# Peptides against a protein of PDB entry 9GMZ: the designs that were tried, part 166

Target 1, 343 residues: chain A of PDB entry 9GMZ
Amino acid sequence: TGFPLELLTRPATERLAYFENYTVAHPRLKEVYEILMRTIAEPAGASFIFVYGASGVGKTTLRLRVEQKLTELALPKLESDRARVPVVGIEAIAPESRYFNWKEYYTRALITLEEPLIDHKFDYGVRGISRDNFGKINVESKVVAPALRRALENALIHRHPDVFFVDEAQHFGKVASGYKLQDQLDCLKSLANMTGILHCLLGTYELLTFRNLSGQLSRRSVDIHFRRYCADSPEDVQAFKSVLLTFQQHLPLAETPNLVDHWEYFYERTLGCIGTLKDWLKRVLSDALDREATTITLKDLQKRALSVAQCQKMFKEIQEGERQLSETEADVQNLRSALGLGA

## One batch from the design tools (peptide; made by RFdiffusion4, then SolubleMPNN)

Design b2_p19_2_s4 (from b2_p19_2, 9 letters changed)
Fold by OpenDDE base, seed 4:
Structure b2_p19_2_s4 (fold): chain B 343 residues (1-343), chain A 19 residues (1-19)
Amino acid sequence: as target 1 above (343 residues)
Amino acid sequence: SSLQELLERASQPQEPLPL
């Protein structure tokens, strides 16, 4: 079934919001979702989950769907435990400086855990952390990172989420030396160990650098590769065409655009990344709605497409990440063979 | 095949789980 036809009589804002909130249950998203949900339910002594994949593959969509499902599953327990938060998710910001801002990270994590709508307000015993008249957490500039860490540790213990999500987690790696990156990983590991809360780091293939730096994290981590669709796989091409067919049915326009006939152009400008595809279609839909257009044209698509130069850069970054994973798989196979473990 | 079921599910609107 396509979009609700009643949307054609609704404001452009409601039509755009429908498409924004719409999620295609594409094969790679479902696979990674099932693995991630199982790993959260049964972490088997893991302290970390790494979810890595291309920029725009749909990691944020995956996070939001898992957050939604964990919230739904927790509802019966939340009625009895009003202090509990089922899940917490933050986005890591790229530091403006050569150093990761732990103070900002702890502040944002604490604000996200302490949503104004939480009935049970806790005092963390940290001077310079307060709630405003709306119940929002305010952190004074004088509060130091170690105090914010203790507040976050207490918040995580008290709220007891099933998982703590950090999106764009590759930004932890943007420090000028490998030593500083190890110190950051040890800091995250210590936070997970002190709270007993499972951490899920979502990011680009730059997260593979974290896997290689700590042999102790690797023993307590689960790795999940969120793959893009590849044009050299007939199955992946069919899945990508099916996603285009689904999106064309869910664009709230009077005339259904034929996206599937342009699948090669969509693939060229998205590299098989469904998030990049959705964001492109959202921009084009917004432009069409602003013009009261009945459909989307190829010319409308071309106006909002990534440039060939942008796609070539993104493709090189993807190929390097996919290569590093393939080498790791080969190294595991070589190790197994050298140990006399059959293939 | 598991792929056909996945493609059929990919074409199904995931109802927005009511927030």
Scores: peptide ipSAE 0.017, ipTM 0.466, DockQ to the pose 0.076
Fold by OpenDDE base, seed 5:
Structure b2_p19_2_s4 (fold): chain B 343 residues (1-343), chain A 19 residues (1-19)
Amino acid sequence: as target 1 above (343 residues)
Amino acid sequence: SSLQELLERASQPQEPLPL
């Protein structure tokens, strides 16, 4: 099934918005989605979920689809429990300074959790946290990080989300001289334990460094590897070609472009990362719509491709992450063998 | 994401995911 043909008579903005909002249900996304949804439903005493994978693999798309599904599943209960928020999702921001900004993190979490439209308003007991006339949370500059933490703890307990998502969570690792990454993880662990709220951290392979630093987090965490498609796997190549075919059918253009015949070029410039592929195609579609073009050509693709130097840098970061995972798998197998547990 | 933005996105056409 392709895009709705009626889009060909619609404004360029509606045609672009259709493609931006379209999600391809590709095999790796389905697999990780199923594992994540199951783990959220039945955390089995876990306090953390780590979702790690290459930049541009599709982690934000995964998060948004899970947030949507958890919201849909909660709707019938929200009619009776007007204080509840089913899910909260934030993006961790790269600090401008060499320090992770906990004040900014808590402020963003509070603003996201305390939506204006939520019926049940409560007092935080913190001077300088208020709601405006539209019900939006306002945090005065004088409010300190420990007070914002207490407000967030109270809000998370009161709103009782099924999960708290933090995207780009590798930014917690941006610690100043004299601070330990362990102290940041212990802070997050304390927040999860005090609130009873499951935390899901999504990020790059830099999250593996966080997992390995805390043996106590490892006992209460679930790991989910969001893999890219690999060109050395015939199954992964076929899945990647199937994604190209699906995108080809969902580009709202008068003539269906042939993307599949260029699969090697798409693979070279995306490293098997579907988010990178989608973002490339969005840029190319926008350029085509601006020109009122009937289709997309190889020249249009080449104009908006990542450079070889960008791909080489991204590939080096992927290889280092995949290496660390392979070493961890070998270490687990060696530990099992040394314990007299069969391989 | 806000609950409002989640509800607005829920009405958009998406490929079916499992569960």
Scores: peptide ipSAE 0.022, ipTM 0.566, DockQ to the pose 0.120
Fold by OpenDDE base, seed 2:
Structure b2_p19_2_s4 (fold): chain B 343 residues (1-343), chain A 19 residues (1-19)
Amino acid sequence: as target 1 above (343 residues)
Amino acid sequence: SSLQELLERASQPQEPLPL
């Protein structure tokens, strides 16, 4: 089914908001969603889930869909347990300095976890953490990172989310010269162990550095590769064309544009990343709505496309990540062979 | 790779195809 035809009589802002909120349930998103939901339900002693893939593959969309679903599934239990938060999700900020700001991370996590509308207000046991008249958390500048960590540990134990999401988690890898990335991982591992809360780190292929640094993390982590669509796979090409067809049907324009016939150009400028595709179409739709246009044209697409130089840079980053994964798979096979286990 | 060939073709000025 396409977009609701009533949208054609609605303001441009409502038409754009419809497309922004629309999610294509494409094969890779469904696969990763099912694996992630199953792993959250049955972590089997895992403390971490790593979800890695290309920039613009759709990791944030995956997170938001899982957060929505976990919230929906928790609603009946929240009637009896008003202290519970079903899920918490934050985005890791790139440090302005050469080191990750743990104080900011703990503050943002506390603010996100402590929804103003929660009836049961928790005492953090930390001076300089308060609530305003609206129940929003305020953290005074004098509160130090170790105190914020204790407050977050207590809040996570009390609220008991099924998972703690950290998007853009590759930003934990940004450490000052002389500090080890291992120390950042040990901090996260300690937080997960002290709270008993499952952590899901979503990010780029830079998260593979976290996997390689600690053989102890490998025993307590589940890895989920969110793959892009590959042009060398007929099945992946067909899935990508099906996504274009679905977006074509869900652009709230008077005339349905033919996106599918231009699939190679869309693939060239997105590298098979559906988030990149959606963001491109969103920009083009916004421009079309601003002009009161009945459809979008190839010229409209070209105006908002990524440059070839941007695509070449993104492709090199993808190839390096895919290479590192293939080497790890080969190392597992070599280990099995060396143990006398069949391949 | 098929993607490198796509990127090489894209580096050439293409005439705007009509939608």
Scores: peptide ipSAE 0.024, ipTM 0.480, DockQ to the pose 0.019
Fold by OpenDDE base, seed 3:
Structure b2_p19_2_s4 (fold): chain B 343 residues (1-343), chain A 19 residues (1-19)
Amino acid sequence: as target 1 above (343 residues)
Amino acid sequence: SSLQELLERASQPQEPLPL
């Protein structure tokens, strides 16, 4: 089944919004979704989940789908417990300064957790945190990071989300000269321990540095590798072609473009990352809709493709992350063999 | 919901693309 044909008579904005909201349930997304949902339901004393993978693999799409599902599952309980928030999701911002801005992080987390429509207003006991007439959280510039942290701890305890998501979590690794990445991890660990809330950090392979630096976090973390599709795997190539076929059917254009015949070019410019593919097709669709075009062509694709230089840079970052994981897997097998545990 | 249709589609054997 393709897109609803009625979209062809709709404004370009509605046609684009349809494609933006459309998700392909590809095998890797389904696998990681099932593991993540199971881990959130049964954390087994874990305080952290690390979801790592290539930039543009689809981590934000995964997060949003889990947030939707956790909200749907919580609806019957939210009728009785109006103070509860089922899930919190934020994106970590890259600091403009060389230092991670904890004040901004806590402020954004509080604003996201304290939806204006929540009937149960919580008093944080912190001067300079208030709600406006619309129920929106306002944080005065004079409020210091330790006070915002206490407010967030109290809000997380009171709202009791099943998980706290932090997307682009590699930005916690942006520390000053003299600060250690360990101090940032200890801060996050302390927040999770004080609140009893499970944290899920989604990010690039730079999150592997977090795992390696904290042997104490490794005992309280679950790791989930969100893999790209690899061209050396026939099964992965078939899955990638099937994703192209699905997107081809869901582009709201009068004539269905042939994407599948160009699968190698799509693979070359996405590195098997479905988020990168979707973002590319979104840009091309936007250009086609602006021109009132009936279809998209290879020339339209080429105009919005990532450059070879961008793909080469992204591929080096992927290869380094995949190498580090492969070395870790080999070390585990070597340790098992040395312990007399079979492979 | 669209997610249930997605999970159902992801659970259907992908028709082999004709090579």
Scores: peptide ipSAE 0.005, ipTM 0.391, DockQ to the pose 0.103

Design b2_p19_3_s1 (from b2_p19_3, 9 letters changed)
Fold by OpenDDE base, seed 5:
Structure b2_p19_3_s1 (fold): chain B 343 residues (1-343), chain A 19 residues (1-19)
Amino acid sequence: as target 1 above (343 residues)
Amino acid sequence: SEAFKRFEESEKEMEKLLS
């Protein structure tokens, strides 16, 4: 099924919003979604879930779909427990300095968790945290990071989300020394332990460094690899072509563009990452709507494509991450063989 | 292909998640 044909008579803003909100249910997204939902329902004593994969593979889309589903499942219970938040999701911000800004992280987490629409307002006993006339949390500049942490711990305990999502979580690892990285991991571990809330960290292959540095986190974590589609796999190529076919049917244009015939060019400029593909098509659609075009051409695609140099850089980062995973899998196999556990 | 069938099934499941 394609887009609703009535969109062709609607404003460009509505046509663009339709495509932005549209999610292609591709095989890798479904697989990771099912694993993640099962792990959230049955953590089996895990305190962390790590979801790692290439930049632009679709981790944010995965998070948003899980957040939506958890919210829908919680709706009948939220009437009886007005303090509960079913899920909380934040994005970790890249530090402007050499160090991760924990004060900013705790502030953003607290603001997100304490949305004005929540009926039950709590006083966290921290001077300089207040609510405005709209019920929005305000944090004064004088409030120190340890006080914000205590406020967040109390908020997480009272709101009791099924999971706390942190997107772009590789930003926790942007510290100059291995010692400082350990301190960051210990801080996250302590927050999860003190609140009893399951944490899901989504990020690039840089999250693998977190797994390797903390044998204690590894014992209490579930790992989920969100793989890209690989051109050397006939099944992956077919899945990628199917995604292109679906996107071309869901672009709200008068004439359906032929994206599938250009699948190799799309693969070259996305590296098999569906998020990168969607973002590219969104930019091209926006340009087409602005000029009232009936369709998208190859020339329109070329104007908004990532450069070859950008793709080469991203591909190098992906290859390094995939190499590290392959080495880890080989090490596990070698360990099993050495233990007399058959390969 | 099995991948296409899984895609169609997944699309129907996601449409049900979005409805």
Scores: peptide ipSAE 0.022, ipTM 0.551, DockQ to the pose 0.176
Fold by OpenDDE base, seed 1:
Order: structure tokens, then C-alpha cells, then sequence
Structure b2_p19_3_s1 (fold): chain B 343 residues (1-343), chain A 19 residues (1-19)
């Protein structure tokens, strides 16, 4: 099945929005989704879930699908418990300074947690936090980070989400010193412990450096590796071709482009990352719609492709992340051998 | 949501492509 043919008579904005909102349920996304959903349902005393993978692998798409599913599963309970929020998801912002902006983090988390039009006014126990006439949270500039933390802790306890998502969580690690990085980990750990809320941190392979700094977090964390598709695996190549086939069927153009015949070029410029592929196709589709083109050509693809230099940089970052994970697997094997458990 | 319906449809399509 392809896109609804009626889209061909619709404005370019609606055609583009269709493709932007379309998600391919590719095998790695499905696998990680199932693991993450199971881990959220049965955390077994874990306080943290780490989801790491290449930039553009699809972590934000995973988060949004899990948030949607958790919301749907909670709907019957939300009718009886109007105070409950099923899930909270925020994006961590890159620090503009050598310090992570905790005030901004707590403010965004609190706003997102209280965005559901919950008729029940909650007292945050902090002066300078109010709701407007639309129920939107307003935080006065005078409210300091420790007060916002207390407000967020109280709100998380009261709303009791099944999970708190933090996307782009590698930004917690962008601190100039190891001491400050430990303080960030201790801050997150304290928030999870004080609230009893499971935290899921999604990020690039830079998140591994953050995770490895706390041996205490490792004891209370579950790791999920969101892998890219690898060209050395026939199964991964077939899955990548199947994703291309699905995308070509869902591009709202009069003539279906043959993307599959160019799979090697798509692989070269995406490194097997489906998010990177989707973003590339969005740019190319936007250009095609602006020209009222009937299809997408190889020349159109080339105009919006990442440069070879960009791909080489991204590939080095991926290889370093995959190497660190492979070393961890080897360390487990070495530990088992040293314990006399055999390989 | 329409986005969720499209995701479920994509899952079914992907399962057919992988079978």
C-alpha cells in the first residue's frame, strides 16, 4: 500500500506534512521499541534506561512512538485518575556555557508535565510558579533552580508518570570537568530516587561516557543499543532496501521514484541511519513539490545529500561508539573467563 | 491519531516485506 492518492490533488504543504508524519516501522525500531516497552512495564528495580545509538538512527522517533503507546494504554485509567500523567518527554538542550542550565531543564520538565489540561490545580509548594487562564505553567524569573527542582519532584510524585524521557541526553555530559559530570549524574540519580520515577535517557554514543562515570548508575540501569543497519550483514542490507521500498511508496508524487536501485548511494550517505534517510528524503520531497515535479531523480537526491566529508565525520563518530560497545562486550567475556565461567 | 494508524500500517507492510 502507498500514500493516499487524494494527496496528489492537495496543497504541497499537506503532501509534505503527510511524509513528515509518516514513520517506517523498520526492524531495528520495532526491536528497540519492544525492549523499551517491556523494560518500562517491568523495570525490575532499575531507575534508569539508557538508549544510545548513532545520530540520525531514529531515537526521537522511538521516544515519540513509546510516548504515544503509553498514552493510549493509560487512557482508561486517566478517566478515573485525572491527576495522573502517563509519560513525560523532554529534550535536553546543549549548554551555552561550561555549565548545564538546570533552571531551564527543570522549567521545561515542569511545563511539559503540566501541559495536559488537568483540571486539578496542583500546588507546587513554590512561590513564583503559577498557571495562566489556559492552565499553562508560568515560572517567574526570580525562581531559582533548587526551588524548581522541588516543584518538579512534587509534580512527578503527584502525576506519577510510568517514565520520564530525556532526549539528546549526551548534553548532560558536555561539561568541562569530570567532577561536574559526576554532579550531573548525582543530580539525575537523586531526582529519580526522590520521585520513584523511572528515567529514560536517549542519546548518541557520547551518552556511554556519561553512563560509564557512575558505577552506581550501572547497577540500577538498563542499556538499550539502537543499532544502525550494517552493509556487511545481508539481513541488514535487505531491511535497508525494504525501508527504501516503503519510503518510495509513501512519497506523495505522481510517479513512484525507484529508490531501491540506488540503495548503495543511500547507504553511503546515511550510514544505515533511517532518521538521516528520512530527513534527506524530506528535503528532496520539499524541493520536488516546490517545482511541481512528478518524481524524484538521482540529480535531486545529489543536491540534498550530505557531503562525503560530513559522512566521513559521522562514520568516525559511529565507529568510535561501536568500538566502545565492542570493548564492553569483550570485557564481559574476559570477566567470565577470569571467573572460570568459560567463554 | 492518523500518525499512529500510519505506523501500524507500516508495521504490517514491513512484516510483509520481511516474510
Amino acid sequence: as target 1 above (343 residues)
Amino acid sequence: SEAFKRFEESEKEMEKLLS
Scores: peptide ipSAE 0.021, ipTM 0.593, DockQ to the pose 0.835
Fold by OpenDDE base, seed 2:
Parts: C-alpha cells; structure tokens; sequence
Structure b2_p19_3_s1 (fold): chain B 343 residues (1-343), chain A 19 residues (1-19)
C-alpha cells in the first residue's frame, strides 16, 4: 500500500511531513531493533550498549523507533508512576574546542529528562536549577559540571528510564592533548553505575576506539553493528531495491517515480545507507513540491545527490570501520583456536 | 518476565511493519 491519496490535495508542508515521518522497515533496521529492544529488556548486567555503523545508515531512525516503542509500552505504568520517564535520548554535540563539553551534555540531558508533561516536581538539590512557568528546566550559567552531574544522577535515579540514549557519541572521543579518552569513558561508566541506568551510545565506527581503550567497559557492554547494505551480496541488493520500491510508493506525488530502475545510481550515491537515501529523497521531494511537480526526474535526483568526492571519502571511512571489525572477529577465532576451543 | 512480554509485543508490531 502506498501513501494516502488524499495527501495530493493537501499542502506541500503536510505532504513533506508525511514522507519525513514515514519509516521503511528493512531487514537491517529490524535486526538491530530486535537486538536492541531485547538488550534493553534484559541487559544481563550490561551498563552500556554500543550501536555503531556508517554515517547515514539509520541509527537516529533506530533510536526514535525504540524511544517511541518504549514510551508506548510504558504508558500503562506511567499512569500509576507519574515520576517515571520511560526513555531519554540526546544527541552529543561536536565540541568547538578539542574538549567535550560535559556541562552542556549534563544540561541537555536534564532538560530532556524533565519534560514539562511530568507533573512531579523534583528538587535537584542544586542551586541555579529551576523550572519556569511552563515546567521547562532552566540551568543558570554559574552551575558547574560536577553539580550538574549530581543533579543528573539524582534525576536519572528518580525518573528511572529503561535506557539513556546518546546519539553521535563519537564526539566523546574528542579529547585535547594531555587528557586520556579513558577519563571520558570512566566518567560515563561512573554515571551508569551510580544511577543503575543502562546507557546506549550510538555513533560511527569511531566508537570502536572506546571499546578497545576500556577493558572494563568491554565486560559490561553489548555491541551492535548496524551494517549498511553491500552490493556484493545478492540478498543485500534485493533488500536495497525493496527499500527503493517502498520509498517510490510513499512519495506523495501524482505520478509514482521509478526509483528501482536507477538502483545502481542510488547505491553509488548512498553506499547502501538507508538514512542517506531518505535524506536525499526528502530534499528532492521538497524541491518537487515547491515546483508543484507531478513526479521526480533523474535530473532532480542528480541536483541533490552527494558528489563522487563526498561518496569516496565516506566509503574510505566505512571500509576502515568494517576492516577493524573483521580483524576483531579474526582475533577472536585465533584466540579460540589457541585456547583449544574449536573455531 | 514483563520485559520479555514487552519485547514479544514489539517484535509482533515490527513484523506487521515489514509485512
């Protein structure tokens, strides 16, 4: 089934919003979603989940779907426990400096955790944290990072989310000279341990550096690799074509564009990353709606495509990440063989 | 566990989205 045909009579803003809110269910997203939901439900003593994969693979879509589902599942309990927040999700900001801004991180986490819909006022025990008339948290500039951490610890304990999501978590790796990345990881580990809240870090393959640096985090972490679709796999090519077919059916245009016939071009310019594909189609749809066009042409696609140079750079970063994972799998097999365990 | 039931419900909904 395609988009609701009534959208063709609706404003361009509503048509674009439909496509933006539409999520294609595809095999890799389903697989990672199931693993992630299972791990959140039964963390088995894990304090961290690492979700890593290519930029634009769909990690943000995964996060939003899990947040939605955890919220829906918690609704019956939230009626009885008005203090509880089922899930909290933030995006880590790239620091302007070589230092990760912990003050900003804690502030954003507190603001997100304390949504205005929570009737239960919580005293953070920290001067300079208040609620406005709309229930929004305000943090004064004088509040220091250690005080914000204590406030966040108390808030997380009180609100008891099933998981704390941090998107773009590779930004924790931005440390200035003389500071150890280990200190950043120890800070996160301490927050998870003190609160008892499971942390899920989503990011690029740069998150693998965090795993390798902390032998203590590795013992309390679950790893989830969100793979792209690969053109050397017939199954992956078929899945990618099926995603294109679904997107062409859900573009709210009078004439259905033929995206599937151009699958190789779409693959070349997305590297098998469905988030990159969706963002590209969203830009092209916006342009088409602005022109009151009946369909999307190849020229419209080409106008909004990533350049070959951008794709080549992104592909090198993906290949390096995939190589590091392959080496780790080989090292595990070699270790098992050396221990007299069958491969 | 209640957590496992919630997981099974989530899997069924995701299967409906993939069907």
Amino acid sequence: as target 1 above (343 residues)
Amino acid sequence: SEAFKRFEESEKEMEKLLS
Scores: peptide ipSAE 0.019, ipTM 0.486, DockQ to the pose 0.087
Fold by OpenDDE base, seed 3:
Structure b2_p19_3_s1 (fold): chain B 343 residues (1-343), chain A 19 residues (1-19)
Amino acid sequence: as target 1 above (343 residues)
Amino acid sequence: SEAFKRFEESEKEMEKLLS
């Protein structure tokens, strides 16, 4: 089934919004979703979940779908427990400075945690945190990071989400020294331990550096690799083509574009990353709608494609991440063999 | 467990999205 045909008579903004809100359920997304939902339901003493994969693989889409599902599952309990928030999700911002801004992180986390319950008053136990006349959290500039941390700890304990999501979590690692990176990890670990809240960090393969630096985090973390589709796998190619077929059916245009016949070009410019593909198609759709075009052409696609240089850079970053994981898998096999457990 | 039931329900819904 394609898009609702009624959209063809709707404003460009509504047509674009339809496509933006549309999510293709693809095999890798399903697999990671199932693992993540299971792990959230039964963390088995884990304090962290690491979801790593290529930029644009679809980690944000995964997060949003899990947040939606956890919210839906919690609705019956939320009627009786008005203090509870089922899930909280934030995006880590790239630091403008050489240092991660914890004050801003805690502030955004507090704001996001309270957004669903704007009318529910909570005392954070910290002076300089208030609600405005609209019920929005206001944090005074004088409030220091340690005080904001205590406020967040109290809020997380009180709201008791099933999971705390941090998207783009590789930004925690952009600190200039391994020692500072350890301090960031210890800070996150302390927050998880003090609150009893499971933390899920989603990010690029740069998150693997966090795994390698903390042998203690490894004991309390679950790893989920969100893989891209690989062109050397016939099954992955078929899945990628199926995603293209689904997208072409859900582009709200008068004439269905043939995306599938151009699958190699789509693969070349997305590296098998479905988020990158969706973002590309969104840009092209926006341009087509602005021109009142009936369809999308190859020229329209080419105009909004990532450059070859961008793709080459992204591919190198992916290859390095995939290599590190492959080496780790080999090391595990070698360890098992050395222990006499077999391969 | 209640957690396991929630997981099974989530899997079934995801299967419907893929169908």
Scores: peptide ipSAE 0.017, ipTM 0.476, DockQ to the pose 0.082

